# Designs tried in a protein design run: peptides against a protein of PDB entry 2QAS. Part 4

Target 1, 120 residues: chain A of PDB entry 2QAS
Amino acid sequence: PPEDLMQYEAMAQDALRGVVKAALKKAAAPGGLPEPHHLYITFKTKAAGVSGPQDLLSKYPDEMTIVLQHQYWDLAPGETFFSVTLKFGGQPKRLSVPYAALTRFYDPSVQFALQFSAPE

## One batch from the design tools (peptide; made by RFdiffusion4, then SolubleMPNN)

Design b1_p8_6_s1 (from b1_p8_6, 5 letters changed)
Fold by OpenDDE base, seed 1:
Structure b1_p8_6_s1 (fold): chain B 120 residues (1-120), chain A 8 residues (1-8)
Amino acid sequence: as target 1 above (120 residues)
Amino acid sequence: LPPANSLS
């Protein structure tokens, strides 16, 4: 097959990562997500830029999924990464995740799903 | 994968 020097697939993946960013920005806006929307986000915990409690990341050495529905605070969706405070085992913890680290995005309310290839 | 954080 012909060589794709434009790397269209990568560009498409980046565009789709933009959907996640946009969704998170909606979630961070006043009033939060419109009911019944909620977001399941899966990412590689060892990807560059991922930051969080060592104990938590150690528990999920490969991938972990977080859910933004009723219990999330200070969601800050930046341009390259988002950060959010969630409760794990009753303890509030801050996570910072680059969009490039994402592997899955899902909103069960409308069964909208996206899958991404993240670096190992 | 199941969510890592608490739902409620």
Scores: peptide ipSAE 0.559, ipTM 0.930, DockQ to the pose 0.667
Fold by OpenDDE base, seed 3:
Structure b1_p8_6_s1 (fold): chain B 120 residues (1-120), chain A 8 residues (1-8)
Amino acid sequence: as target 1 above (120 residues)
Amino acid sequence: LPPANSLS
């Protein structure tokens, strides 16, 4: 088949990653997410740029899923990555995740799902 | 995958 020199698929994937970024920006705004919306975000823990407590990341050698619903603080959705404080085992911990590391995004309230190919 | 962090 003809070669796609425009890399349209990559452009489309980046656009869809933009949806996640936009959703997180809404979640970070005053008032948070409009109920009952909540976000399940899955990412590759070993992807470049992923940062967090060593003990936590060690428990999830491949992928990890976090949920932003009731217990999340200081959500900071940047242009290339987002950071957020969540409680793990009762302890608040900070995670920084590049959008490029995401593999899944899901909002159960409206059954909206996105899947991405992330760096291995 | 189940969420790693606490929901409430």
Scores: peptide ipSAE 0.561, ipTM 0.930, DockQ to the pose 0.647
Fold by OpenDDE base, seed 4:
Structure b1_p8_6_s1 (fold): chain B 120 residues (1-120), chain A 8 residues (1-8)
Amino acid sequence: as target 1 above (120 residues)
Amino acid sequence: LPPANSLS
């Protein structure tokens, strides 16, 4: 088959990553997400640009899932990454995750799911 | 994967 020099699949993946970014921007707006919407986000912890407490990231050597529903603070969805404060074992910790590191996005309230390829 | 953070 002909070689795709346009890299359309990668473009499509990036467009879908934009859905996550847009959803997080809604979550960060005053009032938060409209109930009952909430977000499960899975990402590769060793991907470039992922930042957080070493002990936490070491506990999840491959992938990690976070949930944004009731307990999240200072959600900051940037253009290339988002950051958020969550509680782990009762302790608030800040994570910064590039959208490129995402592997899964899920909103159980409407059963909306996305899957992405991410660097190791 | 189960969520790593607390829900409440």
Scores: peptide ipSAE 0.562, ipTM 0.932, DockQ to the pose 0.666
Fold by OpenDDE base, seed 5:
Structure b1_p8_6_s1 (fold): chain B 120 residues (1-120), chain A 8 residues (1-8)
Amino acid sequence: as target 1 above (120 residues)
Amino acid sequence: LPPANSLS
């Protein structure tokens, strides 16, 4: 079969990562996401640029899923990564996750799902 | 995967 020298699949994946970024920007806006929308985000915890409490990340050696619905604070969606404060075991903790580390994005309210390839 | 953080 012919070789794709344009790497269209990679371009498409990058574009879809942009959907996550845009969704997070909506979530970070005043008032948050319009109900009943909420976001499940899965990422590789050992991917380059991922930052958070060592004990928390150690608990999830491969992938970790976070949910943004009610209990989230200081969501800051940058151009290459986002950071957010969430409660784990009742304790607030800060996470910083590059979009490149994402493996899954899901909004149960409308059953919208995206899957990505992330660094191992 | 189940969410790691709390919803409430």
Scores: peptide ipSAE 0.552, ipTM 0.929, DockQ to the pose 0.655

Design b1_p8_6_s2 (from b1_p8_6, 5 letters changed)
Fold by OpenDDE base, seed 5:
Structure b1_p8_6_s2 (fold): chain B 120 residues (1-120), chain A 8 residues (1-8)
Amino acid sequence: as target 1 above (120 residues)
Amino acid sequence: MPPANSLS
């Protein structure tokens, strides 16, 4: 079969990562996401650039899923990564996750899902 | 995978 020297699949994946960034920017805006929208985000915890409490990340050696609906604070969606404060076991903790580390994005309210390949 | 953080 012919070889894709343009790497279209990679381009498409990068574009779709932009959807996550855009969604997070909406979530970070005043008032948050329009109900009933909420986001499930899965990422590789050992990917380059992922930062958070060592004990928390150690609990999830491969992948970790977070949900942004009610209990989230200081969501800061940057151009290459986002950071957010969430409660784990009743304690607020800060996470910083590069978009490149994402493996799944899901909004149950409209059953919208995206899957990505992330560094191992 | 279930979410690691709390919703409420």
Scores: peptide ipSAE 0.531, ipTM 0.928, DockQ to the pose 0.640
Fold by OpenDDE base, seed 4:
Formats: structure tokens, C-alpha cells, sequence
Structure b1_p8_6_s2 (fold): chain B 120 residues (1-120), chain A 8 residues (1-8)
């Protein structure tokens, strides 16, 4: 088959990553997400740009899933990455995750799911 | 995979 020099699949995946960004922007807006919506986000912890406490990231050497529902603070959805403060073992910790590191996005309230390929 | 952070 002909070689795709346009890299359409990558473009499509990036567009879908934009859905996550948009959803997070809604979550960061005053009032937060409309109930009962909440977000499960899975990402590769060793991907370039992922930042957080070393002990936490070491506990999840491959992938980590976080949930944004009741307990999240200072959610900042940027253009290339988002950062958020969550509680782990009762301790607030900040994570910064590039959208490119995402592998899964899920909103159980409406069973909306997205899956992405991410660098190791 | 279960969420790493606390829900409440």
C-alpha cells in the first residue's frame, strides 16, 4: 500500500488527546465538572516530561492511573501538559503529565473511553 | 488499573 507521508493516524491521535485537554479545562473551570462526570487518566510514568515525587513514580514503574472526582486541587491544563495536586496516602502531591504520555482516558458516568499509544 | 490517588 502507498506510504502515508502525512501521518494521518498520528494527527488523529493528537486530535483525540485534545479531547482530554478540553475535558480537563472543563474540570478546571469554576464549579468543576458537572456531576456525575469524573475522569480516570492513565499515563506512562517514564514518558518524557512526566514529573512528580520520585517515591510515587517509582511505585508505578510503567503506568499510573489517577482519578479526578472529589479530591483534586489546582488543576492546571496547559497546552502540552496538565498539572494537578492529588492525595496519595493522605499526602498532597503534585503531578505534571504531558498529554503525549497518556494511554487511557475514561469517564465512567457516560462510559466514554479513549486509548492512546505513548512512548515508553 | 485502580487509581493511585484517594477518592475522598
Amino acid sequence: as target 1 above (120 residues)
Amino acid sequence: MPPANSLS
Scores: peptide ipSAE 0.539, ipTM 0.930, DockQ to the pose 0.652
Fold by OpenDDE base, seed 1:
Structure b1_p8_6_s2 (fold): chain B 120 residues (1-120), chain A 8 residues (1-8)
Amino acid sequence: as target 1 above (120 residues)
Amino acid sequence: MPPANSLS
């Protein structure tokens, strides 16, 4: 097959990562997500730029999924990564996740799903 | 996979 020097698939993946960023920005806006929308986000915990409590990341050595529905605070969707405070075992913890680390995005309310290839 | 954080 012909060589794709434009790397269109990568461009498409980046564009789709933009959907996640946009969704998070909606979630961070006043009023939060419109009911009944909520977001399941899966990412590689060892990907470059991922930051969070060592104990938490150690519990999920490969991937972990977080849900943004009722219990999330200080969601800050930046241009390259987002950060959010969630409760794990009753304890509030801050996570910072680059969009490049994402492997799955899902909104059960409308069954919208996206999958991404993240670096190991 | 199930979410790591609490839902409520």
Scores: peptide ipSAE 0.536, ipTM 0.928, DockQ to the pose 0.655
Fold by OpenDDE base, seed 3:
Structure b1_p8_6_s2 (fold): chain B 120 residues (1-120), chain A 8 residues (1-8)
Amino acid sequence: as target 1 above (120 residues)
Amino acid sequence: MPPANSLS
C-alpha cells in the first residue's frame, strides 16, 4: 500500500492524547470533576519520564492504573505530563506521568474509553 | 486492571 509520509495515524493519536490532557485540566480546575465523572488512567510504569516512589513502581513492573475520583490532590496537568498526589496504602505519594506513557483512559460514568500504544 | 490508589 502507499506510504503515508504525513504520519496521519501519529497525528490522530496525539490528538486523542490531547483529550486526556483536556480532561485532566477540567479535573484540576476549581470544583473538580462534575459528578459522577471519574477517570481511570493506565500507563506504562517503565516509560521514559514516569516518576514516583520506587517501592510503588516496583509493585507494578509493566502497567499501573490510577483513579481520579474522590481522593486526589494537587493535580497538575502540564503540557507534556501531569503530576498528582494519591493515597497508596494510606500514604500520600506523588506521581508524574507523561501523556506519552498512557495506554488507557476510561470514564465509567459515560463509558468513554481511549486506548493508546505507549513507548517503553 | 484495578486502580492502585485508594478511592475513598
Scores: peptide ipSAE 0.537, ipTM 0.928, DockQ to the pose 0.632

Design b1_p8_6_s3 (from b1_p8_6, 5 letters changed)
Fold by OpenDDE base, seed 1:
Structure b1_p8_6_s3 (fold): chain B 120 residues (1-120), chain A 8 residues (1-8)
Amino acid sequence: as target 1 above (120 residues)
Amino acid sequence: LPPANSLE
């Protein structure tokens, strides 16, 4: 097949990453997500820009899934990454995740799912 | 994958 110098597939993936960003911005708005919507987000823990507690990241050497439903605080969806405070084992911890690190996005309430190719 | 953080 012809060589795609436009990299359309990558463009499409970036556009879909934009959906995640937009969803997180809705989640960060006053009042949070409209019920019953909630977000499952999976990302590569070793991807560039991922930041969090060492012990937590060590527990998930490849991928990690977080859920934003009832227990999340200070969600800050930036343009390139989002940060959020979640409880792990009863302890509040701050995570910073670049959108580029995402591998899955899922909202069970409406069965909306996205998958992404993230850097290894 | 199951969620890593607490749900409640």
Scores: peptide ipSAE 0.552, ipTM 0.924, DockQ to the pose 0.683
Fold by OpenDDE base, seed 3:
Structure b1_p8_6_s3 (fold): chain B 120 residues (1-120), chain A 8 residues (1-8)
Amino acid sequence: as target 1 above (120 residues)
Amino acid sequence: LPPANSLE
């Protein structure tokens, strides 16, 4: 088949990453997500730009899933990455995750799912 | 994968 020099698939993937960014911005807005919406976000813990407690990241050497529903604070969805404070074992910890590190996005309330190819 | 953070 003809060679795609435009890299349309990559453009489409980036557009879909924009959906996650937009969803997180809604989650960060006053009042949070409209119930019963909640977000499951999976990302590669060793991807460039991922930042968090060493002990936590070491526990998840490949991928890690976080859920944003009730227990999340200071969600800051930037243009290239988002940061959020979550509780792990009762301890609040800050995570910073580039959108490029995402592998899965899921909202069980409406069964909306997205998958992404993230750096190894 | 199950969520790593606390749900409640």
Scores: peptide ipSAE 0.558, ipTM 0.924, DockQ to the pose 0.662
Fold by OpenDDE base, seed 5:
Structure b1_p8_6_s3 (fold): chain B 120 residues (1-120), chain A 8 residues (1-8)
Amino acid sequence: as target 1 above (120 residues)
Amino acid sequence: LPPANSLE
């Protein structure tokens, strides 16, 4: 079979990662996301660039899912990664996650889902 | 996976 030297699948995945970035930028804007939209984001905790409290990341050695709906602060969606403050067990903690570390994105309000390949 | 952070 013919070989894809253009690596279209990888390009498509990168484009879709852009959807997550754009969605987070909407969530970070004044007023937040339009209700009832909210975001479930899953990522590899050991991926390069992932940063957060050691105890928290140790609790989730492979993947971790966070939800952005009501309790989130200082969401900062950069060009290569986003950072956000969330509460875990009542304690506010800051996470920094590269878009490349994402494995899943989901908005249950409209059942929109994306799946990505992330570094092991 | 269930969400790690608190929603409310």
Scores: peptide ipSAE 0.547, ipTM 0.923, DockQ to the pose 0.644
Fold by OpenDDE base, seed 4:
Structure b1_p8_6_s3 (fold): chain B 120 residues (1-120), chain A 8 residues (1-8)
Amino acid sequence: as target 1 above (120 residues)
Amino acid sequence: LPPANSLE
């Protein structure tokens, strides 16, 4: 088969990453997500640009899943990454995750799921 | 994977 020099599959993946960004922007807006929507986000913890407390990231050497439902604060969805404050073991911690680090997105309320290829 | 952060 002919070579795809346009890299359409990569473009499609990036477009789908845009869905996550858009969903997070809705979650960050006044009033938050409309009930009963909530988001499960999985990402590679060692991907470039991922930042957070060392102890937390060390606990999850490969992938980590976070949930945005009732306990999340200062969600800031940027153009290339998002940051959010969550509680881990009762302690609030700030996490910054590039959209490129994502491997899975899921909203159980409507069973909407997306999977992505992220750097190992 | 189970969520790392607290749910409630």
Scores: peptide ipSAE 0.558, ipTM 0.926, DockQ to the pose 0.645

Design b1_p8_6_s4 (from b1_p8_6, 5 letters changed)
Fold by OpenDDE base, seed 5:
Structure b1_p8_6_s4 (fold): chain B 120 residues (1-120), chain A 8 residues (1-8)
Amino acid sequence: as target 1 above (120 residues)
Amino acid sequence: MEPANSLE
């Protein structure tokens, strides 16, 4: 069978990571996401560039899923990573996550899902 | 996966 020397699958994944970035930019815009849209984002906590409280990241040694719907603040979707403040056990904590660390994106309202390969 | 943060 013919071999893919173009690495199209990797290109496609990068393009799809752009969907997550775009969705987060919509979420960060004035007024937030249009109801009932909300985002479930899963990422590798030990991936390069992931930053947050040590105690929190230690609790989730492999992957962590966060939800952006009602309780989120200062969402800042940059070009290579996004940062956001969320409450964990009643305590506000800041997370910084590179898009490259993502493994799953999901919007339950319309059952839209994406999966990605992330660094181990 | 179960969300880590509070939803509301």
Scores: peptide ipSAE 0.555, ipTM 0.919, DockQ to the pose 0.631
Fold by OpenDDE base, seed 2:
Structure b1_p8_6_s4 (fold): chain B 120 residues (1-120), chain A 8 residues (1-8)
Amino acid sequence: as target 1 above (120 residues)
Amino acid sequence: MEPANSLE
């Protein structure tokens, strides 16, 4: 097949990552997510730009899934990455995740799912 | 996948 010099698949992936960004912005707004919506976000822990406690990230050498529902604080959805404070083992920890590191997005309330190809 | 953070 002919070579896609436009890289349409990559553009489509980025557009879909925009959905995640938009969803997180809604989640960060006053009042948070409208119930029963909640978000499961999976990302490559070793992807460029991923930041968080070393001990936590070490437990998840490949991928990690976080859920934004009842216990999340200071959600800050930027243009290229989002950061959020979550509790792990009762301890609040800050994570910073580039949208490019995402591999999965899921909202069980409406069974909406997105999958992404993140760099290894 | 199972979430790493606590829900409650």
Scores: peptide ipSAE 0.570, ipTM 0.922, DockQ to the pose 0.690
Fold by OpenDDE base, seed 4:
Structure b1_p8_6_s4 (fold): chain B 120 residues (1-120), chain A 8 residues (1-8)
Amino acid sequence: as target 1 above (120 residues)
Amino acid sequence: MEPANSLE
């Protein structure tokens, strides 16, 4: 079959990554997410642009999943990445994750899920 | 899909 030089699949993937960005912006808005919505986000810890405590990232050499429900602070969803403060073992830590590093997004409240191909 | 951060 003819080669897709437009790379439509990649465009579609990027559009879907936009759903995550939009959801995070809603979560960061005044009042937060409408209950019972909450977000599970999985990403490649070694992807370019991922930033956080070295000890934490070392514990998750491939992928890491975080949950935004009740215990999250200073969520800042930018255009290319988002940052958020979460508690790990009782300690607040800041993470910065590019949307391009995402591999999965899930909202259990309505069973909405998305999967993405992320750089290795 | 085990979350790394604490929920409570």
Scores: peptide ipSAE 0.563, ipTM 0.923, DockQ to the pose 0.658
Fold by OpenDDE base, seed 1:
Structure b1_p8_6_s4 (fold): chain B 120 residues (1-120), chain A 8 residues (1-8)
Amino acid sequence: as target 1 above (120 residues)
Amino acid sequence: MEPANSLE
């Protein structure tokens, strides 16, 4: 088959990652997500740029899923990564996740799902 | 998928 020197597949993946970024920006807007929308985000914990509590990341050596519905604070969706405060075991903790680290995005309310190939 | 953080 012909060699794709344009890397269209990668471009498409980046475009779809943009959907996640846009969704998070909506979630960060005043009033938060419109009910009943909520977001399940899965990412590679060892991907470059992922930052969070050592103990938490150690508990999830490969992938980790977080949910943004009711209990999330200070969601800051940047251009290359987003950060958010969530409660784990009753303790608020800050996570910083590059969009490039994502492997799955899902909104159960409308059954919208996206999957991504993230770096190992 | 099971979320790591608390929902409520």
Scores: peptide ipSAE 0.561, ipTM 0.921, DockQ to the pose 0.654

Design b1_p8_7_s1 (from b1_p8_7, 4 letters changed)
Fold by OpenDDE base, seed 1:
Structure b1_p8_7_s1 (fold): chain B 120 residues (1-120), chain A 8 residues (1-8)
Amino acid sequence: as target 1 above (120 residues)
Amino acid sequence: PANSLLDP
Protein backbone atom coordinates (compact mmCIF):
# COMPACT_ATOMS: atom_id res chain seq x y z
CA PRO B 1 0.00 0.00 0.00
CA PRO B 2 1.07 3.59 -0.53
CA GLU B 3 3.10 5.25 2.21
CA ASP B 4 1.08 7.57 4.43
CA LEU B 5 3.35 10.55 4.89
CA MET B 6 0.56 12.47 6.59
CA GLN B 7 0.43 10.00 9.48
CA TYR B 8 -3.34 10.19 9.62
CA GLU B 9 -3.69 7.38 12.11
CA ALA B 10 -1.43 9.18 14.56
CA MET B 11 -3.42 12.37 14.12
CA ALA B 12 -6.62 10.47 14.79
CA GLN B 13 -5.15 8.98 17.94
CA ASP B 14 -4.10 12.42 19.12
CA ALA B 15 -7.61 13.69 18.52
CA LEU B 16 -8.99 10.88 20.63
CA ARG B 17 -6.53 11.67 23.38
CA GLY B 18 -8.08 15.10 23.22
CA VAL B 19 -11.37 13.55 24.25
CA VAL B 20 -9.77 12.34 27.45
CA LYS B 21 -8.29 15.76 28.12
CA ALA B 22 -11.65 17.40 27.55
CA ALA B 23 -13.40 14.91 29.80
CA LEU B 24 -10.91 15.56 32.57
CA LYS B 25 -11.40 19.28 32.20
CA LYS B 26 -15.11 18.75 32.72
CA ALA B 27 -14.33 16.63 35.75
CA ALA B 28 -12.15 19.41 37.14
CA ALA B 29 -14.78 22.10 36.67
CA PRO B 30 -16.87 23.33 39.60
CA GLY B 31 -19.36 20.70 40.58
CA GLY B 32 -17.33 17.89 39.13
CA LEU B 33 -18.62 15.31 36.70
CA PRO B 34 -22.34 15.25 36.08
CA GLU B 35 -23.74 12.13 37.63
CA PRO B 36 -23.63 9.29 36.88
CA HIS B 37 -20.54 9.86 34.77
CA HIS B 38 -17.22 8.65 36.12
CA LEU B 39 -13.93 7.84 34.47
CA TYR B 40 -11.68 4.82 34.43
CA ILE B 41 -8.25 5.75 33.16
CA THR B 42 -5.54 3.20 32.44
CA PHE B 43 -1.94 4.14 31.75
CA LYS B 44 1.54 2.71 31.48
CA THR B 45 3.29 3.32 34.77
CA LYS B 46 6.74 3.27 33.18
CA ALA B 47 5.92 5.74 30.45
CA ALA B 48 8.01 8.88 30.28
CA GLY B 49 6.61 11.64 32.42
CA VAL B 50 4.55 9.48 34.75
CA SER B 51 5.15 10.63 38.30
CA GLY B 52 3.93 9.42 41.66
CA PRO B 53 4.97 7.64 44.82
CA GLN B 54 7.65 5.10 44.07
CA ASP B 55 6.05 2.43 46.18
CA LEU B 56 2.76 2.83 44.37
CA LEU B 57 4.27 2.72 40.91
CA SER B 58 6.36 -0.27 41.90
CA LYS B 59 3.21 -2.11 42.89
CA TYR B 60 1.90 -1.69 39.35
CA PRO B 61 4.95 -2.24 37.13
CA ASP B 62 3.10 -2.26 33.81
CA GLU B 63 -0.28 -0.56 33.88
CA MET B 64 -2.66 0.76 36.46
CA THR B 65 -6.22 1.96 36.30
CA ILE B 66 -7.53 4.83 38.37
CA VAL B 67 -11.14 5.85 38.74
CA LEU B 68 -12.41 9.39 39.01
CA GLN B 69 -15.88 9.38 40.48
CA HIS B 70 -16.40 10.72 43.99
CA GLN B 71 -13.03 10.45 45.68
CA TYR B 72 -10.64 12.65 43.76
CA TRP B 73 -9.11 16.00 44.64
CA ASP B 74 -7.22 18.83 42.99
CA LEU B 75 -7.64 17.44 39.51
CA ALA B 76 -5.48 19.57 37.27
CA PRO B 77 -5.79 18.70 33.59
CA GLY B 78 -2.94 20.43 31.82
CA GLU B 79 -2.20 20.46 28.14
CA THR B 80 0.26 17.58 28.12
CA PHE B 81 -0.49 15.82 31.39
CA PHE B 82 -2.98 15.80 34.22
CA SER B 83 -2.38 15.48 37.93
CA VAL B 84 -4.78 14.35 40.60
CA THR B 85 -4.88 13.36 44.24
CA LEU B 86 -6.45 10.01 45.00
CA LYS B 87 -6.53 7.73 47.99
CA PHE B 88 -4.80 4.39 47.85
CA GLY B 89 -5.15 2.23 50.89
CA GLY B 90 -6.56 5.20 52.70
CA GLN B 91 -3.57 7.37 51.90
CA PRO B 92 -3.85 10.42 49.67
CA LYS B 93 -1.29 10.36 46.89
CA ARG B 94 -0.57 12.64 43.95
CA LEU B 95 -0.20 11.27 40.44
CA SER B 96 0.92 13.07 37.32
CA VAL B 97 0.16 11.30 34.06
CA PRO B 98 0.96 12.43 30.53
CA TYR B 99 -1.90 11.87 28.12
CA ALA B 100 0.59 10.04 25.94
CA ALA B 101 0.87 7.36 28.62
CA LEU B 102 -2.80 6.44 28.43
CA THR B 103 -3.86 3.07 27.11
CA ARG B 104 -7.55 3.03 28.01
CA PHE B 105 -10.35 5.41 28.87
CA TYR B 106 -13.78 4.24 29.95
CA ASP B 107 -16.97 5.80 31.25
CA PRO B 108 -19.19 2.92 32.31
CA SER B 109 -22.20 5.17 32.80
CA VAL B 110 -22.64 5.36 29.05
CA GLN B 111 -20.31 2.55 28.07
CA PHE B 112 -17.96 4.88 26.23
CA ALA B 113 -14.52 3.38 25.71
CA LEU B 114 -11.30 4.37 24.01
CA GLN B 115 -8.05 2.50 23.60
CA PHE B 116 -4.64 3.90 22.80
CA SER B 117 -1.22 2.59 21.94
CA ALA B 118 1.25 3.86 24.50
CA PRO B 119 5.02 3.57 24.63
CA GLU B 120 6.36 0.49 26.40
CA PRO A 1 -5.35 -8.57 31.78
CA ALA A 2 -2.42 -6.19 31.68
CA ASN A 3 -3.90 -3.54 33.95
CA SER A 4 -4.42 -3.24 37.68
CA LEU A 5 -7.32 -1.45 39.30
CA LEU A 6 -6.51 1.13 41.95
CA ASP A 7 -9.34 1.51 44.44
CA PRO A 8 -11.98 0.79 41.82
Scores: peptide ipSAE 0.324, ipTM 0.838, DockQ to the pose 0.156
Fold by OpenDDE base, seed 3:
Structure b1_p8_7_s1 (fold): chain B 120 residues (1-120), chain A 8 residues (1-8)
Amino acid sequence: as target 1 above (120 residues)
Amino acid sequence: PANSLLDP
């Protein structure tokens, strides 16, 4: 097949990553997500730019899934990454995740799902 | 329930 020098598939994936960013911005707005919407976000823990507590990330050597519904704090959806505080074992911990590290986005309330290829 | 990391 002819070579795609435009890399349209990558552009399309980036556009869909924009959906996640937009959704997180809605989640970060005053009042949070409109119920019953909630977000499952899966990402590669070893992807470039992912940061968080070493002990936590060590437990998930490949992928990690976080849930944003009721107990999330200081959600900051930037242009290239988002950060959020979640409680693990009762302890608040900060995660920073580039959108490029995402592999899955899911809102069970409306069964909306996106999958992404993330760098390994 | 608290929102947190889930097992992959």
Scores: peptide ipSAE 0.362, ipTM 0.827, DockQ to the pose 0.582
Fold by OpenDDE base, seed 5:
Structure b1_p8_7_s1 (fold): chain B 120 residues (1-120), chain A 8 residues (1-8)
Amino acid sequence: as target 1 above (120 residues)
Amino acid sequence: PANSLLDP
């Protein structure tokens, strides 16, 4: 049977990761996301490059889902990863997540969803 | 709030 030596599926996944990056860049712009848009982002907490408070990450050994709507600070969507400050239990904490660690992206306002394969 | 964790 034929083998895909071009790795088209991986290319497609990377292209779709670009959608997340672009969406986060819009969210980081002055004024934030246009209402009622808000983002649910799920990622593998043990993936390479993921960083944040150890106590927080240890609470979610496999995956973690965060939501960005209004109260998020210093969202910095880089080219390979994004970082953001969110409050957990009333305490502000900084997370840094490579796009490669993402497993799901969802905007409930328009029911737009993406799923990705991430490093185990 | 507008920022939170969905996963338990």
Scores: peptide ipSAE 0.367, ipTM 0.832, DockQ to the pose 0.495
Fold by OpenDDE base, seed 2:
Structure b1_p8_7_s1 (fold): chain B 120 residues (1-120), chain A 8 residues (1-8)
Amino acid sequence: as target 1 above (120 residues)
Amino acid sequence: PANSLLDP
């Protein structure tokens, strides 16, 4: 088959990553996520730019899924990555995740799902 | 749920 030198699929994927960014920006606005919306975000923990507590990330050498619903703080959706404070085992911990590290986005409230290709 | 969840 002919080679796609335009990399349209990659462009489409990046556009969809933009949906996640936009959703997180809405989630970061005053009042947070409008109920019953909540977000399941899965990402590659070893992807470049992923940052968080070593002990936590060590437990998930491949992928990790976080849920943003009622307990999330200081959500900061930047242009290339987002950071958020979540409680793990009752302890607040900060995570920084590049959008490029994402593999899945899901909002159960409306059954909206997205899948992304990420570094293996 | 009300609490943050970590789904491995």
Scores: peptide ipSAE 0.333, ipTM 0.842, DockQ to the pose 0.423

Design b1_p8_7_s2 (from b1_p8_7, 5 letters changed)
Fold by OpenDDE base, seed 5:
Structure b1_p8_7_s2 (fold): chain B 120 residues (1-120), chain A 8 residues (1-8)
Amino acid sequence: as target 1 above (120 residues)
Amino acid sequence: AENSLLDP
């Protein structure tokens, strides 16, 4: 059978990670996302480059899903990672997540979903 | 206020 020496699947996945980046940039813009759009983002908490409070990351040793809808602050979507402030137990926590750490992206309002492979 | 999914 033919070999894919171009690695098209990997290129396609990288392009789709770009969709997440673009969506987050829309969310970070003045006015935020157009209602009723909101984002569920799942990522590997132990992936390289993921950073946040030790207690929070310890609570979710494998994956965690954050929701960007009403209660988030200072969303900063960079070129390789995004950072955001969320509240847990009433306390603001700053998370920094490389796009490469993502395993799932979902917008329930239009049932748009993406899945990704992430480092174990 | 909290992120409802992670810490409901």
Scores: peptide ipSAE 0.062, ipTM 0.723, DockQ to the pose 0.426
Fold by OpenDDE base, seed 1:
Structure b1_p8_7_s2 (fold): chain B 120 residues (1-120), chain A 8 residues (1-8)
Amino acid sequence: as target 1 above (120 residues)
Amino acid sequence: AENSLLDP
């Protein structure tokens, strides 16, 4: 097959990552997500730019899934990454995740799912 | 639930 110099597949993935960003921005808006919408976000914990408590990241050396539904605070969806405060073991922890690190996005309320190839 | 759901 002919060589794709346009990298359409990558562009398509980037566009879909934009859906996640947009969804998070909706979640961060006043009032939060409209019920019953909630988000399951999976990402590679070792991907460049991922930051958070070392103990937490060490517990999930490959991938980690977080849920944004009822217990999340200070969600800040930037242009290249989002940060959010979640409780783990009763302790509030701040996570910063680049959209490029995402491998899965899912909203169970409407069964909307996206999958992405992410760097190791 | 997928991988990590510690409280959230």
Scores: peptide ipSAE 0.067, ipTM 0.746, DockQ to the pose 0.178
Fold by OpenDDE base, seed 2:
Structure b1_p8_7_s2 (fold): chain B 120 residues (1-120), chain A 8 residues (1-8)
Amino acid sequence: as target 1 above (120 residues)
Amino acid sequence: AENSLLDP
């Protein structure tokens, strides 16, 4: 087939990443996510721009999944990345994740799932 | 309180 010089596939992927960004912005709004919505977010831990506690990231050399449901704080969905504070082992830890690092987004409440191709 | 991770 002819070459797609427009790179529509990539544009579509970016548009879908926009869904995640929009969802996180809703989650960050007053009142948070409407029950029973909650989010499973998977990302490549070694992707450019990913930052967090070294000990935590070391435990997940490839991918990591976080859950945004009841225990998350200071969710800040920016234009290129989002940051959030989560507790691990009772300790609050700040994670910053570029949307480009995402590989999976899932809301079990409505079985809405998205998958993305992230840099390997 | 702790975040639930799907990854072991």
Scores: peptide ipSAE 0.064, ipTM 0.732, DockQ to the pose 0.593
Fold by OpenDDE base, seed 4:
Structure b1_p8_7_s2 (fold): chain B 120 residues (1-120), chain A 8 residues (1-8)
Amino acid sequence: as target 1 above (120 residues)
Amino acid sequence: AENSLLDP
C-alpha cells in the first residue's frame, strides 16, 4: 500500500493525548474533578523530559502509575507536560511528566481508558 | 502513604 507521509496515526495519538491534557486541566481547576471521577496515569519513567526524585524514578525503572484522587497537590497541566506533587513513603515528591511519556490513562468511575505508544 | 499503584 502507499506510504503514509502525513503520519495520520501519530496525529491521532497526539489528539488522544490531548484528552489527558484536557482532563488534567479540569482536575487542576477550582473544585477539582467532579466526584467520583479520578485518574490513573501510567508513564515511562525513562522517557525524555520525565523529571522527579532520582531515588523514586530508580525504584520504577520502566513504568509508573500515579493516581489523582484525594492526595495530590499543585497540579499544573502545561501544553507539553504536567507536573504534580504526590506522596511516596509519606514524603511529598514533585513529578514532571511529558504527555509523550504516557502509556495509559484510566478513569475507573466511568471505565474510560486510553493506551499510548511511548518512547522506550 | 504511597501514591503509585506499583508500590502501594
Scores: peptide ipSAE 0.069, ipTM 0.739, DockQ to the pose 0.497

